Peptides against a protein of PDB entry 5JNO. Designs and how they scored, part 23

Target 1, 112 residues: chain A of PDB entry 5JNO
Amino acid sequence: MVAKFQPPPEYQLTAAELKQIVDQSLSGGDLACRLLVQLFPELFSDVDFSRGCSACGFAAKRKLESLHLQLIRNYVEVYYPSVKDTAVWQAECLPQLNDFFSRFWAQREMED

## One batch from the design tools (peptide; made by RFdiffusion4, then SolubleMPNN)

Design b1_p12_7_s2 (from b1_p12_7, 6 letters changed)
Fold by OpenDDE base, seed 5:
Formats: structure tokens, sequence, C-alpha cells
Structure b1_p12_7_s2 (fold): chain B 112 residues (1-112), chain A 12 residues (1-12)
């Protein structure tokens, strides 16, 4: 038996907070991207928080890790239960998340 | 960063 995933305190959203994000969302994929920005602003920052190594931290922050995706999926499931199906999650949300995240960094690289 | 994020979010 696998226990229900419990987000760390810093990533715990209330029903009201989640609803606010949902109200801004047009789809599960949209919601996923908005959750990405709201939950993990550090992934979009040039500030390194690991070992004082800018290069190391920068590289790490440019990757969506399994834990990030799991947290996002957890919240998306509340309003889009269909994403409980891995195939649906991979078809409807993951591509948008990856595209959104990659577009951000691609544009940042172009601006620098 | 914020401006870029807002632009991307608006494109969703």
Amino acid sequence: as target 1 above (112 residues)
Amino acid sequence: TEALLQELLASL
C-alpha cells in the first residue's frame, strides 16, 4: 500500500489558493504551468542556492525533476482527475510543462 | 524574469 503523497510545507496550498490558480487556468496543462511558476519560482531564477556554485545551481535549476512534476500533478488531479491516468498526464500536461519551461529558458538565453 | 513569465503565462 502506497501512502498519499504529502507536499512539503513550503509547497502546501490551501483549497482557496489552489482555486485561485485554477480560476486562471483554461486546462489541466495550463494549470500545471501556472502551478510550476507559483510553486517553484526558484526554477526561473538565476540565483544559485546550492553550495555557492552558480554553474552547478544554474544547471540544476534548468531541469524539471520528478519531485516537481509529482507535486504539480498532485494539485492538478484535484480539478482534473483524469491526470491520475499516467497516459493522460503524459499527453495533456507533461508536454505543456516541458514546452513552457523550455521556452522560458530559451528566451532568457536569447535575451542575455 | 517576471515580465517574461507573465508573457509566457498569457500565452497559455
Scores: peptide ipSAE 0.634, ipTM 0.947, DockQ to the pose 0.900
Fold by OpenDDE base, seed 2:
Structure b1_p12_7_s2 (fold): chain B 112 residues (1-112), chain A 12 residues (1-12)
Amino acid sequence: as target 1 above (112 residues)
Amino acid sequence: TEALLQELLASL
C-alpha cells in the first residue's frame, strides 16, 4: 500500500479543526497560508517555540522549510486534491505561502 | 504580531 505521511503530534489536526480553517478559506493558497499560521506560530515569533521538538526538524527560524511545506500541502490536499500535482502546488500555493511569509517579516521590520 | 497576521490574512 501507499505509505501515509504521519505528522508530528504537535502538528496533528482533527477533521473538525481542519474543517474550521477550510471554512475560512477562499482558495487552496488561502488555506495554505491559514494553515501556516495555525500550525507554525513559532515562525512568526522571535521566541523559539520548537525547543524540545526533535521530530519537526525545524532549523531555520525565519524560513519555510521543506517539512513545513510538506505538512501544509498534506492538509491542503484533503480539500484541494489538485495540489497533488506538483505544478499546481507550485503555481497556486507555494507562491502565496512565500509571499505571505515574506510580507509578514517585511512589515514587522518596518513596524519595529 | 496577531494584528499584523490578521491584516495579512484579510488581504489574501
Scores: peptide ipSAE 0.628, ipTM 0.946, DockQ to the pose 0.921
Fold by OpenDDE base, seed 1:
Structure b1_p12_7_s2 (fold): chain B 112 residues (1-112), chain A 12 residues (1-12)
Amino acid sequence: as target 1 above (112 residues)
Amino acid sequence: TEALLQELLASL
């Protein structure tokens, strides 16, 4: 059998939590960006995630990975089922996510 | 920063 995709506990939202974000959103792309901020605050941090681990040396990358996008898409689908269509996801949500994320780091670069 | 995120979110 094929196991259903399950988000890690730290990325699990209740219906109420999701609704709160949806209530602030005007579109699927808007919702996607808000979910990005809510679920993955670490992607917007200057904190060196390897600081506490000299052994592993893991450094967080400033990029949106497939796992991030998949998790966001799963939640967006709840209220915008049309994003189940990959073409819709790529037209309505991905550009918004990429733009939002890029704008953030571009601004941070200007401030530094 | 939180302030920057809020500004960006407001622009959505």
Scores: peptide ipSAE 0.634, ipTM 0.946, DockQ to the pose 0.895
Fold by OpenDDE base, seed 3:
Structure b1_p12_7_s2 (fold): chain B 112 residues (1-112), chain A 12 residues (1-12)
Amino acid sequence: as target 1 above (112 residues)
Amino acid sequence: TEALLQELLASL
């Protein structure tokens, strides 16, 4: 048996916080993107600051890691149980997450 | 950053 995933304290959402995000979401993919912004603001750090210091981990901030995706998926599953199916997760949520994240950094690059 | 995020969220 696999133990139930417990998010780290810094990524713990209350039921009220999660509901607020869900109320603004139109789909599982939409919810996933909103969770990305809410849970991991560090992934959207200012380019000017991050670019000025290689030690600040600029490259890492531009990458969605497995832990990020796992956390998001766990919250999405609360309201969209269908994403427990990996095929559904990969079809409905992952593409939107990747597109959203890529669009953000593409726009930031354009504005530089 | 915030303005861009809001713009992107609005486009979902």
Scores: peptide ipSAE 0.633, ipTM 0.946, DockQ to the pose 0.869

Design b1_p12_7_s3 (from b1_p12_7, 8 letters changed)
Fold by OpenDDE base, seed 1:
Structure b1_p12_7_s3 (fold): chain B 112 residues (1-112), chain A 12 residues (1-12)
Amino acid sequence: as target 1 above (112 residues)
Amino acid sequence: TQALLEELLASL
């Protein structure tokens, strides 16, 4: 059997938590961006995560990885089932996510 | 950072 995708505990949202975000959202793309901020605040941090750990040397990347996108998509599907269609996901959500993420770091670069 | 995120979210 194929195991269902399960988010790690730190990325698990209750129905109530998800609804709260949905209530603030106007579209699937909007919801996706809000989920990005909510689930992965580390992607917006200036903190070098390796700084505090000389042993692990982990460095956070300013990149949206497939895991991030998959998790977001799973939650968006709850209220926008049409994103189960890859074409819809790529047209309605991915551009919004990429734009949002890029705008953030572009702005940060201007401020520094 | 938070202020910027709020501004960006408001622009969605």
Scores: peptide ipSAE 0.635, ipTM 0.947, DockQ to the pose 0.942
Fold by OpenDDE base, seed 3:
Structure b1_p12_7_s3 (fold): chain B 112 residues (1-112), chain A 12 residues (1-12)
Amino acid sequence: as target 1 above (112 residues)
Amino acid sequence: TQALLEELLASL
């Protein structure tokens, strides 16, 4: 048996917080993107600050890691149980997450 | 950053 995933304290959402995000979401993919912003604001750090210091981990901040995706998926599953199916997760959520994240940094690059 | 995020979220 696989133990139930417990998010780290810094990524713990209350039921009320999650519901608020869900109420603003139109789909599982939409919810996933909103969770990305809510849970991991550090991934959207200001380019000017991060660019000025290689030690600040700028490159790392531009990458969605497996842990990020796992956390998001776990919350999405609460309201969209269908994403427990990997095929559904990969079809409905992952593309939107990747597009959203890529669009953000593409826009930041354009504004520099 | 915040303005851009809001714009992107609105486009979902």
Scores: peptide ipSAE 0.633, ipTM 0.947, DockQ to the pose 0.838
Fold by OpenDDE base, seed 2:
Structure b1_p12_7_s3 (fold): chain B 112 residues (1-112), chain A 12 residues (1-12)
Amino acid sequence: as target 1 above (112 residues)
Amino acid sequence: TQALLEELLASL
């Protein structure tokens, strides 16, 4: 059988939690950004919230790493199966995530 | 931070 990805416990969402986020989302890209905020609040803070987490294994504090993207994609895939296609993921979700993340830090730099 | 995130999410 196909191996099933198991997210770290810190990033495990229940069906109800995921549905709540989906209900607030207008598209796969929108959902991806909302998942980014919900799953990885540490990426939007100067404080290191990943201390002690060996499972998440991300090193770059202000960078979207492959593990982050993989986790988000796995959840988006539940409601938007088309993102299983890498071309769709790269066209619809990945640019939205990168733009969202970049805009956040760009604006934070301007406000502070 | 929270306010900025909300604004950005609203602009999606």
Scores: peptide ipSAE 0.630, ipTM 0.947, DockQ to the pose 0.924
Fold by OpenDDE base, seed 4:
Structure b1_p12_7_s3 (fold): chain B 112 residues (1-112), chain A 12 residues (1-12)
Amino acid sequence: as target 1 above (112 residues)
Amino acid sequence: TQALLEELLASL
């Protein structure tokens, strides 16, 4: 049996923290976007992840990776169990996450 | 950045 996914310590939310976000959410997709902002503020910063090592030449991409999505999904499932179904996750949450993330960077590019 | 995020979240 595959073990239950455990979030890394830096992405662990308490029940109270999660509930606070849920109380502000109107849907699973809404909750997903709020979790994205709360869990991964680094994805919305202008800081290059390679800044710690300028010699490596690696440029961090502004994208939602599988780990980000899995973590968000796990928390969304707590209050919206229907997203355990992959089809529901892909229809209700993923498009909203992608649109939200894309809109953010599109607007940031226009402001600069 | 924070203001933009808040605006986007409000638009959900």
Scores: peptide ipSAE 0.635, ipTM 0.947, DockQ to the pose 0.959

Design b1_p12_7_s4 (from b1_p12_7, 5 letters changed)
Fold by OpenDDE base, seed 2:
Structure b1_p12_7_s4 (fold): chain B 112 residues (1-112), chain A 12 residues (1-12)
Amino acid sequence: as target 1 above (112 residues)
Amino acid sequence: TEELLQQLLASL
């Protein structure tokens, strides 16, 4: 039995906080994108707030790291257990996360 | 940034 993954304190959500996001979500992929915004606002800013994080270390400004994806997946699994299957995660959540993140920066580049 | 995020979230 694999030990339960514990998020770093700065990325810890209470059951109530998670439920609030879930209530706004229509699917696992939708939930994943909302969690991305909620957990990692620094990825949508010109300022990299994660640089000083001892748990996640330095991250590229406009890149989704494996740790980001793992944290999101762990929360999505609470309400969408099917994403424990890697094939489901890669089909339902990862494409939406990548699309959402790419669309954001693509549009920011056009608006700037 | 915030407006763009809200617009993108609304499109999900």
Scores: peptide ipSAE 0.633, ipTM 0.947, DockQ to the pose 0.907
Fold by OpenDDE base, seed 1:
Structure b1_p12_7_s4 (fold): chain B 112 residues (1-112), chain A 12 residues (1-12)
Amino acid sequence: as target 1 above (112 residues)
Amino acid sequence: TEELLQQLLASL
C-alpha cells in the first residue's frame, strides 16, 4: 500500500478546477504544461511567490524542481493513469514540460 | 509575460 500524496494547501486543486484545465487539454503532456502554469506562476515571474512555503522549499529561479514535477504528475494521473508508470511519464510528459519551460525562458531572455 | 505564456499555451 502506497500513501496518497497530499499537496501543500497553496497547490491544492478542487475536482472542478482540475476538470477545467483538463477540458482545455488534448493530451497528458498538454495537461502537464497547463498545470505547470496554473500551479506555479512564480516560476514564470521575477517575483518569488513560494518564498514563504516551507513545504515546497526554496526552488531555484527558472528551474523545475522534483517537487514541482511530482505535484504535476499526481494531478495528471487522475485523468491519465498510465503516467503512474515512470517510463510513460518520462516519455509522454517530462519532455513536453521541459521543452515548454525552456522555450518560455529562452524567449524571455531574447526580449530583454 | 502573460502574452508570451498565452502564445506558448496556444501552441500546445
Scores: peptide ipSAE 0.630, ipTM 0.947, DockQ to the pose 0.847
Fold by OpenDDE base, seed 3:
Structure b1_p12_7_s4 (fold): chain B 112 residues (1-112), chain A 12 residues (1-12)
Amino acid sequence: as target 1 above (112 residues)
Amino acid sequence: TEELLQQLLASL
């Protein structure tokens, strides 16, 4: 028995919010990328906390972690149930997510 | 950042 995933409050979307994103999406992979931006804006931030606080030494990580991917997948499944199949998730969503995230940071590095 | 994200989203 697999327990139903419950997102943390800061990453919880209402049905209306999710529908707005879905209405802007053309595919499951498209939806996944839009969810990435909506749910985790901190992953796209240039804020270096270590600059302001040398004591904590915290720096924003530029990595998509399993928790991020799991959350996105759960929301994508609402409108694209086929991504419950791992093979479909890996073929339709994961490559687009990784490419989108990589393109963002590659472009940011180019602007420096 | 916001401008870049909008450009990338438009390319999807």
Scores: peptide ipSAE 0.638, ipTM 0.948, DockQ to the pose 0.892
Fold by OpenDDE base, seed 5:
Structure b1_p12_7_s4 (fold): chain B 112 residues (1-112), chain A 12 residues (1-12)
Amino acid sequence: as target 1 above (112 residues)
Amino acid sequence: TEELLQQLLASL
C-alpha cells in the first residue's frame, strides 16, 4: 500500500493559494505552467548556485525533473481530474510545460 | 527575467 504523496513544506499550497492560480488559468496545461512558475522560481534563475559546491547542480536548474512534474500534476488533478490519466497528462500538460520552459530559456539565451 | 516570465504567462 503506497502512501499518498505529500509535498515538502516549502511546496505546500493552501486551498486559497491554489484557487487564486486556478482562477487565472484557462486549462490544465495553463494551470500547470503557472504552478511551475509559482512553485519553482529557482528553475528560472540564471544564478550559478553550483559554483563552489560539487554537490550542487546548475544543470538541473534547466531541467524539469520527475519530482517537479509529479508535484505539479498532483495540484492540477485537484481541478482537472482527467490528468490522472497518464495519456491526458502527456497530451495536455507535459507538452505545454516543456514548451513554456524551453521558450523561456531560448529567449534568455538570446538576451545574453 | 520577471518581464519575460510575465510575457510568456500572458501568452498561455
Scores: peptide ipSAE 0.637, ipTM 0.947, DockQ to the pose 0.847

Design b1_p12_8_s1 (from b1_p12_8, 5 letters changed)
Fold by OpenDDE base, seed 1:
Structure b1_p12_8_s1 (fold): chain B 112 residues (1-112), chain A 12 residues (1-12)
Amino acid sequence: as target 1 above (112 residues)
Amino acid sequence: SSFFDQLIESLL
């Protein structure tokens, strides 16, 4: 199970914000991908804007880390309680997250 | 309660 914790303020969604994303989602996996984009836009950019340093040349790491996945899973679980089961999370959500993220960067690299 | 527990309660 993914541990419940207090998310950093920048990753806290209100009930209304989460509901809006859920209403646009077709499934738990789709919700997970939408949460990925909404919560962590820095993962889809060459620059980590959240750290606020354009002059230092710091580039965002193009990797989904445990903290990202933990946050997404906790939000998905709000409307899809079944993802509390690790087997369900790994079958329904995690593959879609990885595929979406990988395809995004693969396409970006092809355009370079 | 945790953030997510409170969030769930607010949605019920």
Scores: peptide ipSAE 0.570, ipTM 0.917, DockQ to the pose 0.026
Fold by OpenDDE base, seed 5:
Structure b1_p12_8_s1 (fold): chain B 112 residues (1-112), chain A 12 residues (1-12)
Amino acid sequence: as target 1 above (112 residues)
Amino acid sequence: SSFFDQLIESLL
């Protein structure tokens, strides 16, 4: 199970914001993907953009880390309590997250 | 209560 914790301010959604995302979602897996995009836009930024910013010095990583998955699972659990079960999380949400993220960057590589 | 517990309560 993914532990509950206090999210950093930049990753805190209001009840209204979360409900809007849920209303647009078709499933728990779809909700997870939408949360990924909304919470962590830096994971989808171009390398050239990050490299070109000498002022911020921030380099975006193209990997889903434990913190990202933990936050997403905590939000999904609010409306889909079944994801408390690791088997459900690994069957319904985690594969969709990985597929979505991998396909995104695969498509970007072909477009360049 | 945790942040997420508060979210759940606000949605009830």
Scores: peptide ipSAE 0.570, ipTM 0.916, DockQ to the pose 0.026
Fold by OpenDDE base, seed 2:
Formats: sequence, C-alpha cells, structure tokens
Structure b1_p12_8_s1 (fold): chain B 112 residues (1-112), chain A 12 residues (1-12)
Amino acid sequence: as target 1 above (112 residues)
Amino acid sequence: SSFFDQLIESLL
C-alpha cells in the first residue's frame, strides 16, 4: 500500500484541478499519465526545475522516482479506488506511466 | 487526516 502523506505545496491539486484532469481521462492509467505531466513538468524538459525543491527533495532528472509514483497513485486512488490494490496499480497504471515516459524521451532522442 | 483524505472528503 502507498503511504498517505502531505504532499509539498507545489504538488497539491485542488479538487477542481483534479476533477478537470479526471474529466479528460479515459482510464486510471490515462489519468496517471496526465497527472505525471501536470505535477512534474520538470521531468519533461532539459531544465531541472526540481533541483531547488527543498520540500520534496527530488533530485533525479528524467527518472520516475518512488515519490513521483506515490503522489500519482494517491491522486488516482481518489477516483479509482481499485489502485489501492498493488496488483491493479502495477497492471493498469505503472506500465502506462513507464511506457509514456519512456516513449517521450525516446522520441525526443530521435527528433534531436 | 492526510491531504488526500481531505481531498476525497471535499469531493463527496
């Protein structure tokens, strides 16, 4: 089970913001990917925006870390409680997150 | 309660 914690202010979505993302999402996995982009834009740029975050301590660039996944999972659970089950999370969300993230950087590598 | 618990409650 993913521990419940207090996210840093920069990663706190309002109910309205989350609802907007959910309304655009086709599934829990799709929601996870949209949350990834929304919460952690620094992972999709050559600029390290997370370096100065003393609250979250994120340091890895272009890598999905446990705290990234934990935050995403916690938000997904709000509308898809089934992801509380680790098996569901690993089957429905993690592969989509990893594929999306990997494809993004793979495409960037080919384009540059 | 945690942030997410409060968030869930706000959506109910």
Scores: peptide ipSAE 0.565, ipTM 0.913, DockQ to the pose 0.026
Fold by OpenDDE base, seed 4:
Structure b1_p12_8_s1 (fold): chain B 112 residues (1-112), chain A 12 residues (1-12)
Amino acid sequence: as target 1 above (112 residues)
Amino acid sequence: SSFFDQLIESLL
């Protein structure tokens, strides 16, 4: 269950910013994927680059966590209220998010 | 109201 909450400042979008993303989106699922890229670019960082950081030892995580999904769902719900229904969220958005994210890293691994 | 409630209201 996704609840309404106060997002961290780094993940707060203005109405204009959100509308810009929505205008580029074909569906709620597509909007979800675009929000994923815009809100969390760190999830798409190169693993080799992360490993190269000797100062911090940062390792990029290739996982969508509850916070990521919760934020995305809250933004999607602004223009697609139907995703408030968990069944709709699980049918229309989650599969597309997972497929997009998985395909991204599968392609990256192939290029390495 | 929450951040998202305010966001929705700003779009009306």
Scores: peptide ipSAE 0.571, ipTM 0.917, DockQ to the pose 0.026

Design b1_p12_8_s2 (from b1_p12_8, 5 letters changed)
Fold by OpenDDE base, seed 2:
Structure b1_p12_8_s2 (fold): chain B 112 residues (1-112), chain A 12 residues (1-12)
Amino acid sequence: as target 1 above (112 residues)
Amino acid sequence: SPAFDELIQSLL
């Protein structure tokens, strides 16, 4: 048997949920960005969730961490197996994720 | 929010 990464319960998507996101996606990179929004809405909020949620104690920050990227990649691989290749992941998905995330905050700062 | 969704769609 080969060890398989399992996402935390709060980030577990059903096949139907994932399919819905895939159906809205134009590419692996686009899927990655949509997964980013769906899985980690806290990364797109100014709200301090550590203050508002006594049960979780989660502190949101405007940073894409390795765990975020790994979770996204695992789901992208389901429909785009080529991203199992790190070179493909770095060429097709990571730049789009970083650009999308950066552009989001850049635009928000302009609108505020 | 609708505004948030619209912004996301414009970025994708």
Scores: peptide ipSAE 0.119, ipTM 0.779, DockQ to the pose 0.179
Fold by OpenDDE base, seed 3:
Structure b1_p12_8_s2 (fold): chain B 112 residues (1-112), chain A 12 residues (1-12)
Amino acid sequence: as target 1 above (112 residues)
Amino acid sequence: SPAFDELIQSLL
C-alpha cells in the first residue's frame, strides 16, 4: 500500500487554518491559488530586496516545482476530493495555478 | 506598487 503523503513540518496547516482558506475560496482552483500564496510566500518574494542583502544570501525562485504542486493538491483534496482524479486536477487547478503565478510576476515587473 | 495583500486580492 502507498503511504499517505505528509507535508513537511514547515508546510503543515492546522484544520482551522485550512478551513479559513477554504471559506474564502470559490472553487478548487481558487483554493489552490490561495494555498500557493499561504504555503509558499517565498515564491513571491522581491528578488531585488534579496539581492541587496548579502548577509542572508536568500534568493526567491520564480518556479513552481513538483513538491509545491503535490502539497497544494493534497490540501485541495481535503475539500474537493474530485481532484484526486489527475484529469480533474489538470483541468481545474493546474491551469489556474500557472496563470496566477505568471500573472503575479508579470504584474510585479510592470510596477517595477 | 500596491501592498502584497491588495495585489493578491486583485489577482485572485
Scores: peptide ipSAE 0.061, ipTM 0.727, DockQ to the pose 0.180
Fold by OpenDDE base, seed 5:
Order: sequence, then structure tokens, then C-alpha cells
Structure b1_p12_8_s2 (fold): chain B 112 residues (1-112), chain A 12 residues (1-12)
Amino acid sequence: as target 1 above (112 residues)
Amino acid sequence: SPAFDELIQSLL
């Protein structure tokens, strides 16, 4: 039997915390984007982490990795079980996440 | 920051 995926402690949301985010969300894709911001604020930071960590590249801050997406999907599934279907996840959530993340950095690049 | 929050809201 495969063990159930458990988020690292720093990414563990309580039921109350998750409910608050859900109450502000209008769809699974919207919820996914809000979870992205709440769980991974470091992905939106201008801080050059490569200066303090040899394993951390600046370019990595602007990429959504599989672990990020898996964590978000696990929480979205609680209120939108349909995203357990990979096709639904790829149609409803992944494009929203990618567009939101890309637009964020596009705006920041125009300002800087 | 408040400016960051406003930006996020405009993108959602």
C-alpha cells in the first residue's frame, strides 16, 4: 500500500485556514491561485536567494515545480473532488496557475 | 505589503 501524501509541516493548513481561502474562492482554478500565494510567498519574492543558498537558483523562484503543484492539488481536491481527474486538473487549474504566475512576473518586469 | 495584496487581487 502506498502511503498517503502528507504536506511538510510548513505547508500544513488547518481546516479553518483552508476554509477561509475557500470562502474567498469562486472556482477550483481561483482556489488554486489563492493557495499558490498563501503557501509559497517565496515564489513571488525579489530576494536573490542564490546569494544565501548554493542550492537555490534565482531562476527557480520563477518556476512552479511538481511538488508545489501536488501540494496545491491536494488542498483543492478537498472542496473540488473533480480535480482528482488529471484531465480536469489540467483543464481547470494548471492553466489558471500558469497564467496567474506568468502575469505576476510580467507586471513586475515592467515595473522594474 | 498592502501594495502586493492589491496587485494579487487585480490578477485574480
Scores: peptide ipSAE 0.103, ipTM 0.768, DockQ to the pose 0.176
Fold by OpenDDE base, seed 4:
Structure b1_p12_8_s2 (fold): chain B 112 residues (1-112), chain A 12 residues (1-12)
Amino acid sequence: as target 1 above (112 residues)
Amino acid sequence: SPAFDELIQSLL
């Protein structure tokens, strides 16, 4: 029997928090991007990983990992059940996430 | 920060 995916405790949103994000979202893809920002602010900053050790040389990885995507999908499907279909997830949400994430860093690089 | 929030809103 396949176990249902459960978010790690550090990435759990309350129903009210999720509802608020959903109410601000125009689509499943838009919701996915908003969840990306809310769940993983560390992906949008280099500071969070450098505070602990300036000498260790650890740099924040600017990449969306499978766990990030799975967590986002888990919440998106609550209000957009169609994303349970992998084809829909890949067509409606993944391109939006990748585009949003890349555009963010592109703009940050431009501002520097 | 407010600037960050504005940037995010512009990207969405």
Scores: peptide ipSAE 0.150, ipTM 0.797, DockQ to the pose 0.179

Design b1_p12_8_s3 (from b1_p12_8, 4 letters changed)
Fold by OpenDDE base, seed 2:
Order: sequence, then C-alpha cells, then structure tokens
Structure b1_p12_8_s3 (fold): chain B 112 residues (1-112), chain A 12 residues (1-12)
Amino acid sequence: as target 1 above (112 residues)
Amino acid sequence: SEAFDELIESLL
C-alpha cells in the first residue's frame, strides 16, 4: 500500500473551496495559477514572515519550490487527472505557473 | 484587496 500525499493542515482545501476555485478557472493551467495565489499568498508579499526561518526565507521568497508545486499539482489532479502524467504537468501547468509568477513580480517591480 | 485581485485576474 502506498499512502497518498496529504497536504499540511494549513494548505488543506475543502471540496467546496476547491470547487469554487475550479469554477473560476478556464483551464488546468489557470487553475494551477489560482491555486498558487490561494495556497501561498506569502509568495506574493513584499515581506515574508510566514517562514520560521529568516535565513532560508530570503533566498526562496520569490521562488516556486517543489513543495509548492507538489501541493498545487495534487489539487489540480482532482479535476484534471491527466496531470498525473509528469509530461502533461510540465506542458500544461508548469509553464503557466512560472510565467504567471514571473510576470507578477515583474509588474510589482515596476510599481516600486 | 480588490486591487490585488484585479491584478491577479489581469495576469491570468
């Protein structure tokens, strides 16, 4: 028996919450980006106090880590099971996530 | 905030 991935409590979405996000989404990639915003709002803030480590938080603040991507993928799979295939995930979601996240910070930097 | 939401939507 292989235990399925369980998100930490702070990243646990109810079926209703996930459904709401899905209803707002136009595609798997769009869903992934919306999940990124909903699950990890700290990645979109200038100041990150969410991490208990000040030393490690600085370098990773504006980077999508494997755990972030894993959590997002786990939820995307609920409605887009094809992303269980890594090739599909890398083609349909990852580029959108990276582009979205990069464009966000590019825009924010222009506002400063 | 509403402004943040609008920004996010514009990027999607």
Scores: peptide ipSAE 0.561, ipTM 0.927, DockQ to the pose 0.181
Fold by OpenDDE base, seed 4:
Structure b1_p12_8_s3 (fold): chain B 112 residues (1-112), chain A 12 residues (1-12)
Amino acid sequence: as target 1 above (112 residues)
Amino acid sequence: SEAFDELIESLL
């Protein structure tokens, strides 16, 4: 049997927290973007994860990874069960997430 | 911050 996806403790939202975000959302895609901000604020900041390492040259990547997307989808499904269909998720949420994230950083880069 | 929240809302 397929095990139910369970988010790590650091990405757990209470029912009340999730409801609050949902109440502010106008669509599944909108909810997905709001969840992105709430769950992964580190993706929206200039965080140097290797400040102590001047030699390694490691830089945090500003990209949405599979884990990010899976966690977001897990919560979106609670109120928009249609996204359980991969085709719906890919059509309604993924493009909006990618566009939202890209526009954020594009704007930030223009301000610098 | 409030400014950040406003920015996010403007992008949604």
Scores: peptide ipSAE 0.565, ipTM 0.928, DockQ to the pose 0.179
Fold by OpenDDE base, seed 5:
Structure b1_p12_8_s3 (fold): chain B 112 residues (1-112), chain A 12 residues (1-12)
Amino acid sequence: as target 1 above (112 residues)
Amino acid sequence: SEAFDELIESLL
């Protein structure tokens, strides 16, 4: 049997922390976007902290990877169990996450 | 920052 996924310690939210984010959210997709900002602030930074790292360069900072999406989905499932269905996750959360993230950087590029 | 939070809220 495969062990239950556990987030790394730096991405572990307490029940109180998660509840606070949920209270601000209007939907599963909204919650997903808020979790993205809360869990991975480094994805929204224009500072290249990884210039010397071939595996974590600037381009990687502007991409949502499987680990990011898995962590967000795990927390969203707590309050929106329907996203356990992959079709629901892909219809309700993924498009909003991608759109939100893309619009953020599109605006930043216009301001830079 | 507060400015960042406002930006995020405007995008949600």
Scores: peptide ipSAE 0.561, ipTM 0.927, DockQ to the pose 0.179
Fold by OpenDDE base, seed 1:
Structure b1_p12_8_s3 (fold): chain B 112 residues (1-112), chain A 12 residues (1-12)
Amino acid sequence: as target 1 above (112 residues)
Amino acid sequence: SEAFDELIESLL
């Protein structure tokens, strides 16, 4: 029996909140990107919203850390259980997350 | 903000 992942209080979503994001999503990769924005707005700002927070795993600005990805994956699994398979997660979600995040900051840097 | 939301949607 596998223990259910319990996210830190700062990153807990209710079933209704998660359902709302899912309703806006067209795929597991799309859902992952939307969760990234909703769960970690500090990664899209110059302001550090998680200063001193060890639970969020915030270590480097403008980089996705392992804890960010793990939290997102656990929520994606609720509606796309196939991402429990690491190969599926790496093929269907990780590339989309990395591309989305890098494109965001690439565009911001060009506009500065 | 609305501008931020529009930017995010354009990148998805």
Scores: peptide ipSAE 0.559, ipTM 0.926, DockQ to the pose 0.179

